# Ledger of designs, part 117: peptides against a protein of PDB entry 6PSE

Target 1, 78 residues: chain A of PDB entry 6PSE
Amino acid sequence: PSEEEEYARLVMEAQPEWLRAEVKRLSHELAETTREKIQAAEYGLAVLEEKHQLKLQFEELEVDYEAIRSEMEQLKEA

## One batch from the design tools (peptide; made by RFdiffusion4, then SolubleMPNN)

Design b2_p24_6_s2 (from b2_p24_6, 13 letters changed)
Fold by OpenDDE base, seed 1:
Formats: C-alpha cells, structure tokens, sequence
Structure b2_p24_6_s2 (fold): chain B 78 residues (1-78), chain C 78 residues (1-78), chain A 24 residues (1-24)
C-alpha cells in the first residue's frame, strides 16, 4: 500500500488520543507553512519591485548613452 | 476565551469522527499551502535570475557610458 | 515588460489569497 493508504488506515483505526495529537501536529505544521508561504510571497514581490526599478534605471541609461553616442559621432564626423 | 482556547477545548471534547474529519481538513490545507509556498518560491527565484541578468547588462552599459562620457569630456576640454 | 506584469499579478494573487485566509 502507498504511504497515503497506510496513513488513511492509521487515521481510521486511531484512538482519540492519537487523533488529538495529530490535529495538534498538523495545526502546527500548517501555521509554519503558512508563515513560510507569506515570506516567500513577500520576497517575490520585493524582488519584482527591485527588478522593475533596475529596468527603469537601465532604460534611462540607454537614453543617456544614445544621446552622448550620437553627439560624439557628430563631433567625429565634423 | 480566545478562539485558540475554544478550539483547544473543541479538540479535547471532540468525538473520533470529528477528529478524523479535522485531520483530513488540516491535511488538505497543509498540502495546498505547501504547494502555494513552493510556487511562490519558484517564481521568486525566476525573478531573481532575471534581475541578475539585467544587472549584468546594466553594468556593461554603465562601463560603455562612462568610456564615452570621459572621451567626450576630454575632447571638449582640449 | 509583459512578463514582469504577469509575474507581478501572480505574486499579488498569492498575497491576496494569504490576506484573505488571514482574515478568515
């Protein structure tokens, strides 16, 4: 039997004391996993914002670079 | 009593049938939350890589820009 | 960037879901 099937059988045959302990365990794991999910989401949003700001800076630098490049080219051809 | 205290009392007084249902519910929520956490982390990592590549491009352009700026300044001062 | 916008939406959806779960 799969681990899932074995676990399902355990739950079906378990005494109330085990079931209460399992509820406590799962509640704890759910709370921790939820906290970690929140942290992962917040991290992702922060990285996205940083990437967006970097993109804006890159585009601004491209404009400045092309302006100087064009001016330089005109001066060299004159 | 806090919701936590009320829930704790419910778990202590609950019948096996309720406890089994609660284990099932919590297991399902844990699985979903775990999936969402992993998904958030994967997206964050992808964005981090994209940001890194953009940073490399930005730094390369910055070097090129400073080279032209310096050359232009020298030509204007001569 | 269209890709950046899509990623932002995905993360915002995750955050929104978390906030909804927290309020429940």
Amino acid sequence: as target 1 above (78 residues)
Amino acid sequence: as target 1 above (78 residues)
Amino acid sequence: SSELEELRKKFEEIVKKIEEEKKA
Scores: peptide ipSAE 0.128, ipTM 0.783, DockQ to the pose 0.306
Fold by OpenDDE base, seed 5:
Structure b2_p24_6_s2 (fold): chain B 78 residues (1-78), chain C 78 residues (1-78), chain A 24 residues (1-24)
Amino acid sequence: as target 1 above (78 residues)
Amino acid sequence: as target 1 above (78 residues)
Amino acid sequence: SSELEELRKKFEEIVKKIEEEKKA
């Protein structure tokens, strides 16, 4: 039997005391996992925002760089 | 009574059938939340990597830009 | 870079914890 099938059997045959303990365990794990999920999402958003700002700065620098490069190229050709 | 206290009372007074259903519900929610947490973490890692690569590109461009700017400034002063 | 590294470590820890749970 798969672990899932064994677990299902355990739940079906378990006494109320075990079931209450399992509800408590699962509730705790769910709360913890939910918190971790939210944190991961928040961190991901923060990094995404930072990346976006960096991209804007990069694009601005590219424009400035190309302007100077072109001007310098013209000056050197003259 | 707080919702938490009411829930705790419900769990303590519940029949095995309700408890089994609650275990099933919580197990499902935990599995789903765990999957979502993984996805959030994987996404965050990907964004971090992209940001890092962009930063390296930005720093390289800054070096090149400063080199050209300095050269051009010298040429214009001469 | 230090802050970014800390974030990376946090994400890696989350992923690692889940992978370990899947393997156990």
Scores: peptide ipSAE 0.145, ipTM 0.790, DockQ to the pose 0.309
Fold by OpenDDE base, seed 4:
Structure b2_p24_6_s2 (fold): chain B 78 residues (1-78), chain C 78 residues (1-78), chain A 24 residues (1-24)
Amino acid sequence: as target 1 above (78 residues)
Amino acid sequence: as target 1 above (78 residues)
Amino acid sequence: SSELEELRKKFEEIVKKIEEEKKA
């Protein structure tokens, strides 16, 4: 029997005291998992923003670099 | 009474059939939330990796830029 | 990048769901 099937049987045959304890356990785990999900989402958003800022900085530097490169190339050709 | 206190009372006074249903509900929500947490983490990791690659590219370009800038400055001073 | 935008949307959706759950 799969663990899932065994668990299902346990739930079906369980006494109220066990069921109450299980509700409490699951509620706690759900709350914790939910918090972790939120944290992951917030983290991801922060990283996305940081990546975006970095991209902008990179693009700016690339423009400046190409400008200097072009100037230097022109000086070498003269 | 807080919703939490009311829920706690409900769990304490609930019949086994309600408790079994609640266990099923919570199990489903936990599974779903867990999946969402994992998904969020995976996305966050992907963005972090992309950010890291971009940072490396930026740092490389910065080195190249400073090299050209320095060379150009030296040429102008001569 | 299109991929970055897609990721942003996904994270935003997750955050939105979380915020909705907090309000409930």
Scores: peptide ipSAE 0.132, ipTM 0.783, DockQ to the pose 0.334
Fold by OpenDDE base, seed 3:
Structure b2_p24_6_s2 (fold): chain B 78 residues (1-78), chain C 78 residues (1-78), chain A 24 residues (1-24)
Amino acid sequence: as target 1 above (78 residues)
Amino acid sequence: as target 1 above (78 residues)
Amino acid sequence: SSELEELRKKFEEIVKKIEEEKKA
């Protein structure tokens, strides 16, 4: 039998005391996992914002670089 | 009474059939939330990698920019 | 970046789901 089938049998044959304990356990794990999910999402959004700001800085530097490159090219040809 | 207290009373007074159904519900929600947590983490890691690559490109451009700036400054002073 | 925008949307969807779960 698979672990899933064994667990299903355990739940089916369990006494109320075990079932109450299992509800408590699962509730706790769900709350913790939910908190971790939220934290992961918030962290990901923060990184996205940082990446976005960096992209803007990069594009600004590209413009400045091309301006200087063009100026220097003009000076060398004159 | 708070919703938490009411839920706790419900669990305490519930029949085995309700408890088994609750275990099933919580197990399903936990599995789903776990999957979502993993997905959030994977996306976050992907963004981190992209940010890292962008940072490297930015730093390379900064070096190139300073090189051209310095060369142009030297040409203007000569 | 189209890829960045796609990722943003994915994270926003995750956040939205979390918010919906909090309201439920």
Scores: peptide ipSAE 0.132, ipTM 0.783, DockQ to the pose 0.300

Design b2_p24_6_s3 (from b2_p24_6, 12 letters changed)
Fold by OpenDDE base, seed 5:
Structure b2_p24_6_s3 (fold): chain B 78 residues (1-78), chain C 78 residues (1-78), chain A 24 residues (1-24)
Amino acid sequence: as target 1 above (78 residues)
Amino acid sequence: as target 1 above (78 residues)
Amino acid sequence: SAERERLRREFEEIVRRLERERAE
């Protein structure tokens, strides 16, 4: 039997005391996992914002670079 | 009483059938939340890699920009 | 990549949900 099937059987045959303990365990794990999910999302959003700001800076630098490049080209052709 | 206290009381007084259903519910929510956490983490890593690559490109452009800027300065001073 | 796009969409869905939950 799979672990899932074994677990299902355990739950079906379990006494109330075990079930209450399992509810407590699962509630705790769910709370922790939820917190971790939120943290992961917040981190991801922060990185996205950083990447966006970096992209804007990159694009600004590209504009400045092209301006100087063009000016240099004109000077070299003269 | 707080919702947490009420829930705790419910768990203490609950029948096995309710407890089994609650275990099932919590197990399902935990599985979903775990999947979501992993997905968030995976995407966060992907964004981090993209940011890193963009940073490298930005730094390369900065080097090129400074080179042209310096050359331009030299030409203007001559 | 297609995989990255999938992850992005899934992440954005998570984020939107989390933002709604925080706003409540």
Scores: peptide ipSAE 0.132, ipTM 0.786, DockQ to the pose 0.926
Fold by OpenDDE base, seed 2:
Structure b2_p24_6_s3 (fold): chain B 78 residues (1-78), chain C 78 residues (1-78), chain A 24 residues (1-24)
Amino acid sequence: as target 1 above (78 residues)
Amino acid sequence: as target 1 above (78 residues)
Amino acid sequence: SAERERLRREFEEIVRRLERERAE
């Protein structure tokens, strides 16, 4: 039997004491996993903001670079 | 009583049928939350890599910009 | 910021844990 089928059988045949312990275990793991999910999301959002700011800086520099490049090219062609 | 205390009392007084249903519910929520956590982590890593590549591009452009700026300044001062 | 650094460390810990879980 698969681990899932074995676990399902265990739950089906379990006594109340085991079931209460399992509810406690799962509740704890769910709380921890939820916290970790939120933390991962918060970090990801922070990185997105940093990337966005960097993109704006890059685009500004690109405009400035093209302006100077164009001016330089015009001077060299004259 | 807090929701946590009320829930704890519910679990303590619950019948096996309710407990089995609660184990099933919590197992499902844990599986979903775990999937979401993994997705959040993968997303965060992807964004971090994109930011890193953008930073490298920015630094390359900055070097090129300073080179042209310096050349232009020298030409204008002459 | 200190908070961002905290989030980074926590995120990296999550990633390391996930990598270990995938390797098992």
Scores: peptide ipSAE 0.130, ipTM 0.786, DockQ to the pose 0.966
Fold by OpenDDE base, seed 3:
Structure b2_p24_6_s3 (fold): chain B 78 residues (1-78), chain C 78 residues (1-78), chain A 24 residues (1-24)
Amino acid sequence: as target 1 above (78 residues)
Amino acid sequence: as target 1 above (78 residues)
Amino acid sequence: SAERERLRREFEEIVRRLERERAE
């Protein structure tokens, strides 16, 4: 039998006191895991925003670089 | 009484059948939330890596830009 | 990466769900 099947059997045969304790445990773990999920999402969104800002800066620098490159090419040809 | 207090009372007074169903429900929600947390973390890491690569590219372009700027300044002063 | 794209899509779905839950 798998661990899942064993756990299922335990739940089926458990006394009310154990079941109440298990509900409490699972509720606590769910709350914690939910908080962690939210934190992970918030972090990911923050990094996405930072990446976006960096991309904008990079694109701006590319434009400036091409401008200077073009100017320099003109000076060398003159 | 808060919803939390009402839920706590329900758990205390619940029959074993309800408690078993609640354990099943909470277990399912915990499994789903855990999966979602992991997925969020994995994506966050991926975005962080992408940001890092972009930063390296940006820094390389900055070096190239400064090199051209310096060369152009020298040409203008000559 | 195709895998990263998959993760992105999954994350975006999670984020959208979380946003909806917060709005309720």
Scores: peptide ipSAE 0.130, ipTM 0.786, DockQ to the pose 0.923
Fold by OpenDDE base, seed 4:
Structure b2_p24_6_s3 (fold): chain B 78 residues (1-78), chain C 78 residues (1-78), chain A 24 residues (1-24)
Amino acid sequence: as target 1 above (78 residues)
Amino acid sequence: as target 1 above (78 residues)
Amino acid sequence: SAERERLRREFEEIVRRLERERAE
């Protein structure tokens, strides 16, 4: 039997005391995992924002670079 | 009483059938939350890599821009 | 990649949900 099937059997045959303990355990793990999920999402959003700002800066620099490059090219051709 | 205290009382007074159902519910929610956490982490890493690559490109462009800017400045001063 | 795009969509969904929950 798979671990999942074994666990299912355990739950089916468990005494109330075990079940209460398991509810407590799972509730705790869920709370922790939920917190970790939120933290991961918040971090990801921060990185996305940073990337976006960097992209805007990059695009601005590209415009400035092309302007100077073009001016320089014209000067060299004259 | 807080919701937490009420829930704790419910668990303490619950019948085995309710407890088994609660274990099942919590197990399901934990599995889903865990999956979501992992997905968020994986995407976060991808975004971080993209930001890193963009930063490298930006730094390269900055070098090129400063080179042309400096050359142009010298030409205008002469 | 297609996989990254999938992850992005899933991430954005998580984010949107979390933002809604925070706004409430």
Scores: peptide ipSAE 0.131, ipTM 0.786, DockQ to the pose 0.895

Design b2_p24_6_s4 (from b2_p24_6, 11 letters changed)
Fold by OpenDDE base, seed 5:
Formats: C-alpha cells, sequence, structure tokens
Structure b2_p24_6_s4 (fold): chain B 78 residues (1-78), chain C 78 residues (1-78), chain A 24 residues (1-24)
C-alpha cells in the first residue's frame, strides 16, 4: 500500500480526537508553508527588479560601447 | 469571536465525517501550497543566477568600455 | 543589490524546508 493509502486508511479509522489534532496540525503547517511561499515570492520579485535595473544599465553601456567602437573603427579605416 | 476562534469551535463540535473531509481538504491545500512554494524558490534561484551572469557580463563590458575610452582619449590628446 | 549569497541561502533554506516536509 502506498503511504497515501495507509494515511487514508488511518484517517478513515481514526477517532474524532485524532482527527481534530490532525486538522490542527495541518492548519498550522499550511499557515507556515503559505507564509514561506509568500516570502519566497517577495524575494523573487525583488531579485527580478534588481535584474531588470541591471539589464537596463547593461543595455545603456552596450549602446555607448558600440558607439565608441564604431567611432574608433572609422578612425582606423581613415 | 475571531475567525480562528469560530473555526476552532467548528472543529471541536464537528462530526467525524466533517473532520475527515477537512483533513482531506487541508492535506490537498498543503500539498498544493508546498508545490507552489518550491516553484517560487526554484524560480527565485534561477533569477538570481541570471542576475549574477548578467552582472559578470556587465563588469566585463565595463572593462572593455573603459579600455576603448582610454585609448580614444589618448588619441584625442595626441 | 542584495548579495547573491545571502539570497541564495534564503532560497536554499526554503527549498530544504520543503524537501523535509515532502519526505514526511
Amino acid sequence: as target 1 above (78 residues)
Amino acid sequence: as target 1 above (78 residues)
Amino acid sequence: MKAKEELRKKFEEIVEELREEEEE
């Protein structure tokens, strides 16, 4: 039997006291996991914003670099 | 009464059939939330690596840009 | 910019906590 099937059997055969305790446990774990999920999402968004700003800076520098490279190439060809 | 207190009362007064259904519901929500938390963390890590690679590329470009700028400045001063 | 290592550690902690929960 899968662990899931065994757990399902346990839930079906359990007394109300165990079921109430299990509801409490699962509610607590769900609340914690939800908080951690939100925190992970917030951190991910912050990193995305930082990456976006860095990308903009990189693109600006790339434009400036290409401009200088082109100017130098023109001077070398003259 | 807080929603939490009302929920706690509901759990205490609930029949076994409701409790089993609630365990099933919470187990499902926990599994989904756990998966979503993992996905959020994995996504965040991926973005961090992308940002790091971009930073390295930016620093390399900055070095190349400064080298060309310096060479051009020397040529203009001569 | 936040240090990559600090954020990486936070995400790794989150992933590890989740893996521990999945192994139960």
Scores: peptide ipSAE 0.115, ipTM 0.781, DockQ to the pose 0.276
Fold by OpenDDE base, seed 1:
Structure b2_p24_6_s4 (fold): chain B 78 residues (1-78), chain C 78 residues (1-78), chain A 24 residues (1-24)
Amino acid sequence: as target 1 above (78 residues)
Amino acid sequence: as target 1 above (78 residues)
Amino acid sequence: MKAKEELRKKFEEIVEELREEEEE
């Protein structure tokens, strides 16, 4: 039997005391995992925003660069 | 009593059938939350890498821009 | 800009904690 099937059997045959302990354990793990998920999401969003701002700055610099490049090219061809 | 205290009392007084159902519920929620946390972390890492690559490109462009700017300035001052 | 290394470390810590939980 898979570990999942064994666990399912354990839960099915478990005494109330074990089940209460398991509920407590799972509740704790869920709370921690939820906190970590939220933290990961918050950091991810922050990075996305920073990336977006950087992209805007990059695009602005590209425009300025192309302007100077074009001016320089015109001076060289003239 | 807080919702937490009420829940704790419910768990303490619950019948085995309810406890088994609660274990099942919590296990499912934990599995889902864990998956979501992993996804958030993986996505965050990907965005972070993209941001880093963009930063490198930006810095390269800044160098190129300053080079052309300096050349242009020299031509104007001469 | 936040240091890539600091953010990477935070994400890596989260991923590592999750992997440890999956292996138990």
Scores: peptide ipSAE 0.106, ipTM 0.780, DockQ to the pose 0.278
Fold by OpenDDE base, seed 4:
Structure b2_p24_6_s4 (fold): chain B 78 residues (1-78), chain C 78 residues (1-78), chain A 24 residues (1-24)
Amino acid sequence: as target 1 above (78 residues)
Amino acid sequence: as target 1 above (78 residues)
Amino acid sequence: MKAKEELRKKFEEIVEELREEEEE
């Protein structure tokens, strides 16, 4: 049997005391995992926002660069 | 009593059938939350890499921009 | 900007913790 099937059997045959302990364990793990998930999402959002700001700066620099490049090209042709 | 205290009382007074159902519920939620945490982390890593590549491109453009700006300034002073 | 390496390490730690939990 898979570990999942074995665990399912354990839960089915377990005494109330074990079941209460298991609920407590799982509740704790769920709370921790939820906190970590939220933290990962917050970090991801922060990086995304930083990337967005960098993209805006890059686009502004591209405009300025093309303006100077064009002016330089005109000066060289004259 | 807090919701947490009420839940703790419910678990303490619960019948085995409810406890088994709760273990199943919590196991499922933990699995889903774990998957979501992984996905959030993977997404964050991807965005971080994209941001890094953009930063490199930005730095290259800054070098090129300053080179042209300097050359143009010299031409205007001559 | 936060150092790429610091953020990368944090994400890697989160992924590794999850893998360890899946192996237990």
Scores: peptide ipSAE 0.111, ipTM 0.780, DockQ to the pose 0.267
Fold by OpenDDE base, seed 3:
Structure b2_p24_6_s4 (fold): chain B 78 residues (1-78), chain C 78 residues (1-78), chain A 24 residues (1-24)
Amino acid sequence: as target 1 above (78 residues)
Amino acid sequence: as target 1 above (78 residues)
Amino acid sequence: MKAKEELRKKFEEIVEELREEEEE
């Protein structure tokens, strides 16, 4: 029997005291997992914002680089 | 009484059939929330990798920019 | 730009789904 089938049998044969404890355990694990999921999503959003700011800085530097490159090319041709 | 206190009372007074159904419900929600947590983490990791690649490109451009700036400064001083 | 915005939306959706599940 799979672990899932064994667990299902345990739940079916369990006394109310065990079932109440299992509800409490699962509720706690669900709350923790939910918190961790939210934290992962919030962290991902923060990284996305950082990536966006970095992209803006990169684009600004590209403009400055092309300006200097163009100025230097003009100085060489003069 | 808070909803949490009412739920706690319900669990304490519940019949085994209700408790088994609640274990099943919570197990299902935990499995789904766990899957979503993993998905959030995977997306966050992907953004981090993209940010890292962008940072490398930015640093490469900074090096190229400073090289051209230095060359241009030398040409002006000569 | 599009890839970032799509990813942001996916993270936002995940956060919202999580918040909805926490409020239920």
Scores: peptide ipSAE 0.116, ipTM 0.780, DockQ to the pose 0.262; fails the geometry check

Design b2_p24_7_s1 (from b2_p24_7, 12 letters changed)
Fold by OpenDDE base, seed 2:
Structure b2_p24_7_s1 (fold): chain B 78 residues (1-78), chain C 78 residues (1-78), chain A 24 residues (1-24)
Amino acid sequence: as target 1 above (78 residues)
Amino acid sequence: as target 1 above (78 residues)
Amino acid sequence: SAAEAEEQAILEQYKAAKAEDEAE
């Protein structure tokens, strides 16, 4: 039997005291996992915002670079 | 009573059939939340790697820009 | 830099979270 099938059987045959303990365990794990998910989302958002700002700075520098490159090319061709 | 205290009382007074249903519910929510956490982590990691590559490109462009700026300044002063 | 260190710390947290999730 798969671990899932064995677990399902355990739950079906379990006594109330075991089931209460399992509810407590799962509630705790769910709370922790939820907190971790939120934290991951918050970090991901922060990095996205930073990347966006960096992209804007990069694009601005590209414009400035092309301006100087073009001016220099004109000066060298004169 | 707080919602947590009310829930705790419900769990303590619950019948096995309710407890089994609650274990099933919590197991499902935990599985979904875990999947979502993994997805958030994977996405955040990907964005972080993209930001890092962009930072390297930006720094390379800064070096190239300063080189052209310096050359241009020298040409204009000649 | 401090910003790079923070970014690296976040990266390690993402990796740790992923590893924990894969272990579940």
Scores: peptide ipSAE 0.091, ipTM 0.776, DockQ to the pose 0.051
Fold by OpenDDE base, seed 3:
Structure b2_p24_7_s1 (fold): chain B 78 residues (1-78), chain C 78 residues (1-78), chain A 24 residues (1-24)
Amino acid sequence: as target 1 above (78 residues)
Amino acid sequence: as target 1 above (78 residues)
Amino acid sequence: SAAEAEEQAILEQYKAAKAEDEAE
């Protein structure tokens, strides 16, 4: 039998005390996993914001670079 | 009473059939939340990799910009 | 830098989490 089938059998044959303990266990794990999910999302958002700022800086530098490149090209052509 | 206290009371007074249903519900939510956590982690990693690549591109452009700026300065001084 | 070190630490955590998922 698969672990899933064995677990299902345990749940079906369990006494109320075991079931209450299992509800408590699962509730705790769910709360913990939910917190971890939120934390992962917050970190991802922070990185996205940093990436966005970096992109703005990159675009600004690109504009400045093209300006100097164009001026340089004009000076060399004259 | 808080929602938590009310829920605790429900678990304490519940029949085995309700408890089995609750175990099933919580197991499902835990599995779903776990999947969402993993997805959030994968997304965050992808954004970090993109940010890293952007930073490398920015640094390369900065080097090129300084090179042209220096050459331009030399041309103007001569 | 300190910021780079923190970012690297976060990256390692994400990699570890991914490895655990792949093992399940």
Scores: peptide ipSAE 0.076, ipTM 0.768, DockQ to the pose 0.050
Fold by OpenDDE base, seed 1:
Structure b2_p24_7_s1 (fold): chain B 78 residues (1-78), chain C 78 residues (1-78), chain A 24 residues (1-24)
Amino acid sequence: as target 1 above (78 residues)
Amino acid sequence: as target 1 above (78 residues)
Amino acid sequence: SAAEAEEQAILEQYKAAKAEDEAE
């Protein structure tokens, strides 16, 4: 049987004391995993915002660069 | 009592059938939350890598821009 | 730079989170 099937059998045959302990364990793991998920989302959002600002700055610099490059090219061709 | 204390009492007084159902519920929620955490981490990592590459490109462009700016300034002062 | 150090720290946090998830 798969580990999942074995676990399911264990749960079905378990005594109340084991089941209470398992509920406590799962509740704890769920709380921790939820906190970690939220933290990951918060960091991801922060990086996304920073990336967006950097992209805007890059695009602005690219425009300025092309302007100077074009002016320089025109001066060299004259 | 807090919701947590009430829940704890419910777990302590619960019948095996309820406890099995709760284990199943919590297991499902944990699995979903874990998957969501992984997805958030993967997304955040991807954005971070993109931001890093963009930063390198930006810094390279800044160097090139300053080079052309300096050359242009020298030509204008001559 | 300080910004690069912060970015690296975040990167390590994401890598750690991913590694923990892969270990589950």
Scores: peptide ipSAE 0.086, ipTM 0.774, DockQ to the pose 0.051
Fold by OpenDDE base, seed 4:
Structure b2_p24_7_s1 (fold): chain B 78 residues (1-78), chain C 78 residues (1-78), chain A 24 residues (1-24)
Amino acid sequence: as target 1 above (78 residues)
Amino acid sequence: as target 1 above (78 residues)
Amino acid sequence: SAAEAEEQAILEQYKAAKAEDEAE
C-alpha cells in the first residue's frame, strides 16, 4: 500500500484523541507553511523591485556608453 | 471568545466524522499551500539568479565604460 | 559589496526553503 493509502486507513480507523491531535498538528503546520509562503512572496517581490532598479541603471549606463562610443568613433575618423 | 478559542472548542467537542473531515480538509490545504510555497521559493530563486546575472553584466559594462572614458580623456588631452 | 552579501543571504534562504520543500 502507498503511504497515502496507509495514512487514509489510519485516519479512518483512528480514535477521536488521535484525530484531535492530528487536527492540531495539521493546523500548526498549515499556519507555519502559510507564513513561509507569504514570506517567500514578500522576498520575491523585493528582489523583483531591486532587479527592476538595477535594470534601469544598466539601461542608463548603456545609453551613456553608446554616446561615448559614438563620440570616440567620430573623433577617430576626423 | 476568540475565533481560535471557538475553533479549539469545536475540535474538542467534535464527533469522529467531523474530525476525519477536518483532517482531510487540512491535509488538502496543507498540500496546496506547500505547493504554493515551493513555487514561490523557486520563482524567487530564479529572480535572484537573474538579478545576479544582470549585476555581473552591469559591472562588466562599468569596466568597459571606464576604459572608454579613460581613452577618450587621453585623446582629448593630446 | 553589502548588496551582494544581502543578495547571497537571500539566495541561500531561497535555496534552503527549496531544499526543505523538496525534502517534504
Scores: peptide ipSAE 0.088, ipTM 0.774, DockQ to the pose 0.051

